# Peptides against a protein of PDB entry 6IDX, part 148

Target 1, 380 residues: chain A of PDB entry 6IDX
Amino acid sequence: KELAKLSADVTFATEFINMDGIIVLTRLVESGTKLLSHYSEMLAFTLTAFLELMDHGIVSWDMVSITFIKQIAGYVSQPMVDVSILQRSLAILESMVLNSQSLYQKIAEEITVGQLISHLQVSNQEIQTYAIALINALFLKAPEDKRQDMANAFAQKHLRSIILNHVIRGNRPIKTEMAHQLYVLQVLTFNLLEERMMTKMDPNDQAQRDIIFELRRIAFDAESDPSNAPGSGTEKRKAMYTKDYKMLGFTNHINPAMDFTQTPPGMLALDNMLYLAKVHQDTYIRIVLENSSREDKHECPFGRSAIELTKMLCEILQVGELPNEGRNDYHPMFFTHDRAFEELFGICIQLLNKTWKEMRATAEDFNKVMQVVREQITRA

## One batch from the design tools (peptide; made by RFdiffusion4, then SolubleMPNN)

Design b2_p17_7_s2 (from b2_p17_7 with P4A V9K R15K T16L)
Fold by OpenDDE base, seed 4:
Structure b2_p17_7_s2 (fold): chain B 380 residues (1-380), chain A 17 residues (1-17)
Amino acid sequence: as target 1 above (380 residues)
Amino acid sequence: SLPAPEPLKPLPEPKLP
């Protein structure tokens, strides 16, 4: 107990480490010897002293043995009665993951996100915070292959549902530390969009062009029986599509694929448009047809607006950026929907379309509308 | 409250009936 308090002092820590004191603490954990009187209390203070000593950055985290890692992981992965040991074990694992890629690899073999999710179902917000912090650390340090595995729809949905029900909708105020971990989880999850955000459309890829054609089909042929393949000659068909792509508000009416060659937002904008068209078909058709039927030059160009809005959302959400230690702002929608980014896009595109109408904008006013919409989104 | 967008262009005068 006194050691745990004194370990917070850097001068004491330096001297204690110079006396091989940290090695003694690690060996105490490694022994797993439950035969000691007051083992749980002693272990809790040992883990506290170990953390405080390591936080001075004097000793590399790589000094810890595999036996130590397995003991700490065992305290997290197994049902433990001692909350104090669990909390410190989560914190130690977080620090190990953050400070050493070699320790991350070993920990990722011993612990699953599913095991950590169980620690979110408790009434202790500190345990919940450290469990999310460890999930975030594992997610941050995961190589891309393992990051995608951690990002599996089931684990994320379950995690979001548990966070929503046990943290956000809990009868307790969210502390700053928890709010920060929720922010970090949001940032790390939205960073999975970076690949699509940086993917250029290939104008020669037929499969990608078929998505643009599907957007046209949903907007203009939704009531037409697919059996009426327009038997009009290829030139009339091409001219018709050019008109349709103009009505869809693409910048390049001849080859809309060119609008998706700029990164950001690349293919992510097309993904959002397709999601809106398939999941919110009535909203999509309404937005397109309301603007396609205007002759007053007050048409909101849907295609251009969707691209620039996707880019704006990526900028607002800082997609591809690391989480900042001082931030604790999170979007509740992230925890309420599986496809939160696409749903946010669907809300924001309606806001943009409304704002465009209210401003009585023309194509020349586009940047002014986008500025107003940015302020609306960032103040919401 | 979302900032109310300011109209960039005047209301078209109501077409007198």
Scores: peptide ipSAE 0.047, ipTM 0.605, DockQ to the pose 0.006
Fold by OpenDDE base, seed 5:
Structure b2_p17_7_s2 (fold): chain B 380 residues (1-380), chain A 17 residues (1-17)
Amino acid sequence: as target 1 above (380 residues)
Amino acid sequence: SLPAPEPLKPLPEPKLP
């Protein structure tokens, strides 16, 4: 107990480490010997002292044995461990994962996200925080191939449902530490969009051009009986499509694919537009047709707006950035929906269209509208 | 029906100057 308190002092830590004291603490954990009176209390203080000593950065985390890792992982995997031992064990595993890629590999073999989800179903917010922190550490340090598997595990409605029901909708105020871990989990989840955000459209790829054509079809042909497509010659069709791409609000009416060559947001903007058109078809058609029928210069250019909004959302959500320790802002919506980014886009594009009308904007006001929409999104 | 995300707090109508 006294050692655990003194271990927070860097001078004491240096002297204690120089006396091989940390090796003694690791051996106490490794022994697993439950024969001591007050074993749980002694172990909790041992783990506290170990963590505090290691936090000074004097000793490499790589010094720990596989037996130590297995004991700590064992405390996390067992359903009936002392709360203090569990908290310290989660914190130690987090620190190990964050500080050593070699320890990450060993820990990822001993612990599963499924085991950590059980620690979210408790009333203790500190345990919940440490469990999410360890999930976040594992996600952050996962190699690219395993990040998708963790994303799929997060895409499992279960983890989100547990976080939503036991953390976000819990009967307790969310502390700053938990809010930070929810923010981190959100950032790490959105970083999976980075590839699409940085993917340029190839204007010569016919499959990608067919998606743009599908956006046109959904907007303008969805109510048209396919039998009434007038047999207009190839040139009239090309001129018609150029008009349709203008009505869709693309910057390049001749070749809309050129609008998706800028990164960010690249192909991610097209993904959002296609999602809106397929999942929220009535909303999409309404937005497009309302702006396409205007001759008063107050039309909101949907295609341009969708691209710049996608870029703005990526900037607001810090897509492709590492989580910042000073931030604790998370959006509960990201825990409620499988396609939360695309749903956010669908809400924000409606907000943009509303704001454009309310502002009585023209194409010259585009940047002013986007600034107002940014303030609306960031204050929500 | 997915619960409608809580509407973004309506900011006061920005008038263009």
Scores: peptide ipSAE 0.018, ipTM 0.551, DockQ to the pose 0.009
Fold by OpenDDE base, seed 2:
Structure b2_p17_7_s2 (fold): chain B 380 residues (1-380), chain A 17 residues (1-17)
Amino acid sequence: as target 1 above (380 residues)
Amino acid sequence: SLPAPEPLKPLPEPKLP
């Protein structure tokens, strides 16, 4: 107990480390022997002293043995462990994962995200926080292939449902530390959108052009009886589509594919538009037709707005950036929807269209509307 | 019923002059 308290002092830590004190603590954990009276209390203080000593950064985390890692992982994987031992074991594993790629590999072989989910089902918010922190550390340090597998496991309704029901909808206020870990999980998950955000559309790719054509079809042909398309030559059809792409609000209404060559947001904007058109078809058609039927200069250009909104959402969500230690802002929607980014886009594009109308904006006011919408999204 | 995501409360829009 006194050792654990004194280990927080850097002067004591330096002297104790110089006496091989950390090696003695690691051997106590490695022994695993319950032979001593008050073993659980002694172990909890041993783990506290070990963590506090290592947090000074004087000794490399790579000094720990595989036996030590297995003992700590054993305390996390056992169903009935002392809460004090479990908390310190989660914190030690987090620090190991964050500080060493070699330790990450060993820990990722000994524990599963499924085992960590069991620690989210408890009433103790501190245990929940350390469990999410370790999940976040494993996600951050995972190689790209394994990170995608973890994200797919997060896309499994189970982890989100457990966080939603046991953390977010818990009967207790969320502490700052938990809010930070929820923010980190959100940022790490939205960073998987970076590839699509940085993917340029190829204007010559027929499959990508067919997606833009599908947006036109959903907006304009879904209400038109197929009987009245006269077999007019290829040139009249091109001129017709140019008008439709203008009504869709593309900047390049002759070749809309050119609007998706800028990165960010690249193809991610097209993915959002297609998701809106397929999943929220009535909302999509309403937004497009309300602006396409206006003879006044107050039309909101959907295509341009969708692209710039996607870019703005990527900036707000810090897509492609590392989590900031000072932030604790998370969106509960992230835990309620399978396609949270596309659903957020669908809400924000409706907000943008409303704000455009209320501001009585013209095409010259586009940047002013986007500034107001940014303030609305960031204060919500 | 999952509570509908609270609609982003529109801030009172600055009227463009």
Scores: peptide ipSAE 0.023, ipTM 0.522, DockQ to the pose 0.009
Fold by OpenDDE base, seed 1:
Structure b2_p17_7_s2 (fold): chain B 380 residues (1-380), chain A 17 residues (1-17)
Amino acid sequence: as target 1 above (380 residues)
Amino acid sequence: SLPAPEPLKPLPEPKLP
């Protein structure tokens, strides 16, 4: 206990480390010998002293043995561990993952996200916070291939559901530390959109052009039987499609694929538009037709608006950025939906369309409308 | 029925400039 308290002092830490004191603490953990009557209390203070000593940055985290890692991981993965040991073990594992890629690899072999989810199903918000912090650390340090696999896993859907039910909808106020970890989890998950955000559309790729054609079909051909296969597009048909792409509000209504060549938001904007058109078809058709039927200069350009809104949402959600320590703002909707970004886009595009009408905007007011919509989204 | 998206807090009325 006194050692754990003194270990917070850098002068004491330096002297204790120079006396090989940290090696003695690691050996106590490695021994795993539960033969002492007060083993749990002794172990909790040993882990506290170890963490405080390591936080001074004097000793590399790579000094720890595989046996030590396995013991700490064992305190997290085993059922019915003392809460004080569990909390410190989660914190040590988080620090190991954050400070060493070599330790990350070893820890990722010993612990699953599914085991950490069990620590969220408790009333102790401190344990919940450290469990999410370790999940976030593992997600942050994972290679890109493993991050995508983790995101697609049933474990992430289950994680979101457990967080929603046991943390967000819990009977206790969310503390700042928990709110920060929820923010971090949101940022790290939305960073998986970076690839699509930075993917340029190829205007020569027929499969990508067929998606834009599908957006037109859903908006304007919803009543017409798909049996009119696009036969050899006569000039009259090309001119018709140019009108339709103008009515969809693309900047390049001759070749809408050119609107998706700028990154950000690249193909991510097209993904959002296609999701809206397929999942919220009535909303999509309504937005497009309400603006396409206007003979006045007050039409909201859907295509341009969808692209710029996707870019704005990427900026607001910090897609491609590392989480900031000072932030604790998160969207509850992230935990309610599997496709939370696309659903957020679908809400925000309706808001944009409403705000455009209320402002009586023209194409010249586009940037002013986007500024108002940004303020609305960031205050919600 | 997908749970209705929790209504985003009533978005502040667009302040006309």
Scores: peptide ipSAE 0.011, ipTM 0.541, DockQ to the pose 0.010

Design b2_p17_7_s3 (from b2_p17_7 with S1P V9I R15K T16L)
Fold by OpenDDE base, seed 4:
Order: C-alpha cells, then structure tokens, then sequence
Structure b2_p17_7_s3 (fold): chain B 380 residues (1-380), chain A 17 residues (1-17)
C-alpha cells in the first residue's frame, strides 16, 4: 500500500527500479499463488505499484513475461475477479497495448472484444471506461486487416448497443474520461472510412460505372432492359444518359466518373449516394426529381452536392486523424446505427437541399450554401 | 449584368433529429 503511493514519485520510482523492485512485483503476479493471506488486496496494490512505476517511462513494457501477460489477461477474462484487480488489469493491458506492438500481439491472442463487452454491463463507470479504453487501444494498434475485422465483427454492433444502453442512456452523468473514450472510439470508427475517402474512381472500371448507372436507374425509373448494357446504347441513349446525369447534378454530366476522381472524398461519396438511393429510396428520388424538374436555375446539383457534402463531413469528423488528448466530443448518433456515417450523410443532404431551396440558391451560390450547411452541421 | 445576389441569410438551424 505504501509502495503503491510512493511509486507515483519519480525519484522513488527510479531508486526502486534500480533495486530491481519492479522485477519483484512482476514475479508476485506471475506466481499466481493464492496462498498468501489477503492475496486480493496485496495483488491490487502490487498492480497499482507496477502501473505507477511503469508510467514513469523508465522501464520498457517489453520487459514483462508472457506469464505476466497471461495472468493479467486472466484477471480480465475471468468472471469472478475482484473489482480492484479488474480495473488495474484493464489499465495494465491498455498500457501494454499502447506502448508495445509485441505486447499487443500477445494480448490480442489472450482476450477478445466480446470478453471486454461484459465489463461494460457493470455499474462501475471506471471499469466501463477502462474496458472501452482497452478496446480502443486494441483497435488503434490492430493492423489494418484485423482492424477491419474488428469493425465488422458482431462484437462491434453489440458494443455500440451496450454503450448506447448502459453508458449514453444510463441514469448516470458521463465523466470526462468516459466521454474521451467514446470520442476515441468514434474517431477510430470513422478512420475506417479513410480508405474509401482516398480511393480514386477509375473511370474505365465498368463495375464502378455501373453504380453511377444504378443511381440514374433508381432516380428515373428507367426500365433496365437487360439488352441495355451501359455503353452499348445508341446515340439517342447516350444523349439521354447525358441529360440524366445533368439532372442528377454531376459536374461532368458526360462522364460522371470524373467527379469521383478527386480525393478526398473519392469513392466514399459514391458509397453515400448509393446507400441513400437503396436504403432511403423515396428521399433520394424526391431530392433528385424536385431539382430535375426545375427550369428556374435554382436546381440543387445533387451529384456535386453529395460529393462536396461527403468531403465536408470527412473534414468535420476529421477522418484519417488520430484521436486528440483532452477531446471528449462524441455524437450519440454514431452509436445508434451501424452505418452512422451514411445516415448522417442522408440527414445532411436533406438539410443541404432544404437550405438551397430556402436561400433560393443558384449554381453560383454553391460555396455559400455549403458554408451555411457547414455551420448548421457543426452547431448541431 | 445581373445584380450580385443579395447576401444569403443564414437559415435557422434545423435541429438534427
């Protein structure tokens, strides 16, 4: 107990580490010997002293044995562990994951996000915070393949639901530390969009062009005669498609694929447009047809607006940026839906279309409309 | 030359639902 308090002092920590004191603490954990009177209390203080000593950055986290890691992971994965041990074990694992890629690999073999979700169902907000912090650490340090797998896992859907129901909608005020971890989780989730945001459309890729053609099909009820393969059309059909792409509000109405060659937002804008067209078809058709039927030059160019809005949302959400210390701004909406970014896009494109109409905007006012919409989104 | 469009008045914020 005194050691745990004294370990917070850097001078004491330096001397204690020089006396191989930290090795003694690690061996106490590694032994796993429940034979000592007050084992749980002694272990909790041992883990506290270990954390405080390691937080000075004097000793590398790579000094810990695999036996130590397994013991700490065991305290997190086992259902009947003392709360004080569990909290410190979560913190130790977080620090291990953050400070060592080698330790991350070992920890990722011993624990699952599913096991950590169980620690979110408790009434202790500190345990909930450290459980999310460890999930965030694992997500941050995961290689890209594993990060995508973690994001796609049923565990992430369940995680969002548990966070929403037990943290956000809980009868308890969210502390700053929890709000920070929710912010971190949000940022890490949106960083998965970076690949698509930076993916340039290939104008020669037929599969990508077929998505643009599908947007036209959905908007204008053009019977997909299966004989009308995109590009085999007579000059009349090419002229029709050019008109339709103009009505869709693409900047390049001859070759709309060129509008998606700018990164950001690249293919992410097309993904959002396709999501809107398939999931919110009535909203999509309404927005397109309301603007396509105008002859007064007050048409909101849907295609251009969708691209620039996607870019704007990426800028507002800081897609591709690492989480900043001290930030705690999270949006509850991102925990309500699996496709929260696309749903946000669907809300914001309606806002943009409304704002365009109310401002009586023309194509020359586009940047002014986007500025007003940015202010509306950032204040919400 | 069409007169420059009047400065677009910021619309009242729709509460995002």
Amino acid sequence: as target 1 above (380 residues)
Amino acid sequence: PLPPPEPLIPLPEPKLP
Scores: peptide ipSAE 0.000, ipTM 0.424, DockQ to the pose 0.009
Fold by OpenDDE base, seed 3:
Structure b2_p17_7_s3 (fold): chain B 380 residues (1-380), chain A 17 residues (1-17)
Amino acid sequence: as target 1 above (380 residues)
Amino acid sequence: PLPPPEPLIPLPEPKLP
């Protein structure tokens, strides 16, 4: 107990480490010898002293044995461990994952996200916080190929559901530390959008062009009887589509694919538009047709607005950036929906369209509308 | 059915400049 308290002092820590004291603490954990009087209390203080000593950054995390890792992982993966031991074991595993890629690999073999989710189903918010912190560490340090799989996994959907039910909808205020871990999980999940945000549309890719054509079809052909004769020449059809793409509010109404060549937001804007058109079809059609029927120059250009809004949301959500340790602002919506970014886009595009009308904006006011919308989104 | 997405923190009504 006194050692654990003194280990927070850098002068004491330096002397104790120079005496190989940390190696003695690791060997106590490795031994697993439950026969000692007050073993659980001794172990809790040993783990505290170990963590405090390691936090000084004097000793490499790679000094720990595989036996030590297995013991600590065992305290997290096994049922009926003392809460004090569990908390410290979660914190040690988090620090190991964050500080060493070699330790991450070993830990990822010994524990599952499913086992960590079980520690969210408790009344202790500190245990919940450390469990999410370790999940976030594992997610952050996962290879790129595994990150997408982790995000799409049933475990991640279950994680969001458990967080929603046991943390967000809990009968207790969310502490700053938990709010930070929820923010981190949000940022790490939205960073999976970076690839799409940085993907330029190829104007010659037929599959990508077919998505733009599908946006036109959903907006304008959903109510039109198929009776318009197939025989109007390719040129008249191209001229008709140019009008439709102008009504959709693309900047390049001749070749809308060119609007998606700018990165950010690249193809992510097209993904959001397609999601809105397919999942919220009535909202999409309403926004497009309401603005397409205006002759008063107060039409909100949907295509341009969707692209610039997607870019703005990426900036606000810091897509492609590491989580900031000083931030704790998370969106509850992230835990209520699997496609939270696209749903956020769908809400914000309606806000933009409303704000455009209220401001009686023209195309010249576009940047002013976007500034007002940014202020509204960032104050929410 | 997933509950409807909890509204984003109610966006303050657009104050006209």
Scores: peptide ipSAE 0.000, ipTM 0.385, DockQ to the pose 0.010
Fold by OpenDDE base, seed 5:
Structure b2_p17_7_s3 (fold): chain B 380 residues (1-380), chain A 17 residues (1-17)
Amino acid sequence: as target 1 above (380 residues)
Amino acid sequence: PLPPPEPLIPLPEPKLP
């Protein structure tokens, strides 16, 4: 107990480490010997002292044995461990994962996200926080190939449902530390969009062009009886499509694919538009047709707006950025939906379209509308 | 001059159907 308290002091830590004291603490954990009176209390203080000593950065985390890692992972995987031991064991594993890629590999073999999810179902918010922190650490340090698997595990309605029901909708106020871990989890989840955000459309790719054509079809042909397509020659069809792409609000009416060559937001904007058109078809058609039928110069350019909104959402959500330690702003909506980013886009594009009308905006006001919409999204 | 934006009403939780 006294050692655990003194270990927070860097001068004491330096002296104790120079006396091989940290090695003695690791051996106490490695021994696993439950024969001592007050073993749980002694172990909790041992783990506290170990953390505090290691936090000084004097000793590399790579000094720990595989036996130590297995013992700590054992405290996290066992259902009936003392709360004080569990909390410290989660914190030790987090620190190991964050500080050493070699320890990450060993820990990722010993524990599963499923085991950590069980620690979210408890009433203790500190345990919940450290469990999410360890999930976040594992996600952050995962190689790119495994990161998608972890994302798929997070896309499992189960983890999100547990976070929603036991953390966010819990009977207790969310502490700053938990809010930070929820923020981190969101940032790491949104970083999976980075690839699509940085993917340029190839204007020569027919499959990608067919998506743009599908957006046109959904907007303008969904109610048209296919029997009444006048057999007008290829040139009249091409001229018709150019008009339709203008009505969709693309900047390049001749070749809308060019609007998706800028990164960010690249193909991610097209993904959002296609999602809106397929999942929220009535909303999509309404937005497009309402603006396409105007002749008063107050048309909201849907295509341009969707691209710039996608870019704005990426900036607000810090897509492709590492989590910042000073941030604790999380959005509960990201725990309620499988396609939370696309659903957010669908809400925000309606807000943009409404704001455009209320402002009586023209194409010259575009940047002002986007600024107002940004303030609206960031205050919500 | 564009009218000042009305204060954001908190987005109603989307009632999933």
Scores: peptide ipSAE 0.006, ipTM 0.401, DockQ to the pose 0.010
Fold by OpenDDE base, seed 2:
Structure b2_p17_7_s3 (fold): chain B 380 residues (1-380), chain A 17 residues (1-17)
Amino acid sequence: as target 1 above (380 residues)
Amino acid sequence: PLPPPEPLIPLPEPKLP
């Protein structure tokens, strides 16, 4: 107990480490011997002293043995472990994962996200926080090939539902530490959009062009009486499509694929538009037709707006950036839906269209509308 | 002068179906 308290002092820590004291603490954990009276209390103080000593950065985390890692992972994977031991074991594993890629590999073999999910179902917010922190550390340090598998595990309705029901909707106020870990999890989840955000459309790819054509079909052919026989020559059809792409609000009415060659937001904007058109078809058609039927200069260009909104959402959500220390702003909506980014886009594009109408905006006011919408999204 | 934006209607919490 006194050792654990004194280990927070850098002068004591330096002298204790110089006397190989940290090696003695690791051997106590490695022994696993329950033969001592008050073993659980002694172990909790041993783990506290170990953490406090390691937090000084004097000793490399790579000094720990595989036996030590297995004992600590054992305290996290076993049912009915003492809460004080469990908390310190989660914190030790987090620090190991964050500070050493070699320890990450060993820990990822000994523990599963499923085992960590069980620690989210408890009423102790400190245990929940350290469990999410370890999940975040494992996600952050995962190699690219395993990151998608972890992402799929986070996209699993189970983890999201447990976080939502046991953490976010818990009967207790969320502490700053938990809010930070929820923010980190959100940022790491949105960083999976970076690939699509940085993917340029190929204007020559027929499959990508067929998606743009599908946006046109959903907007205009769903209401068109079948009476326009397919027999008007290819040139008249091309001229019709140019008019349709103008009504959709693309900047390049002749070749809308060119609007998706800019990165960010690249193909991610097209994914959002297609999701809106397929999942929220009535909302999509309403937005497009409301602006396509206007003979006044007050039409909101949907295609341009969708691209710039996708870019703005990527900037607000810091897509492709590492989580910042001291931030704790998370959105509960990201834990309620499988396609939370596309749903956020669908809400924000309606807000943009409303704001455009209320401002009586023209194409010259586009940047002013976008600035007002940014302020609206960032204050919500 | 563009009229001042009306106070931000909080985004309706998506009613879970």
Scores: peptide ipSAE 0.007, ipTM 0.439, DockQ to the pose 0.010

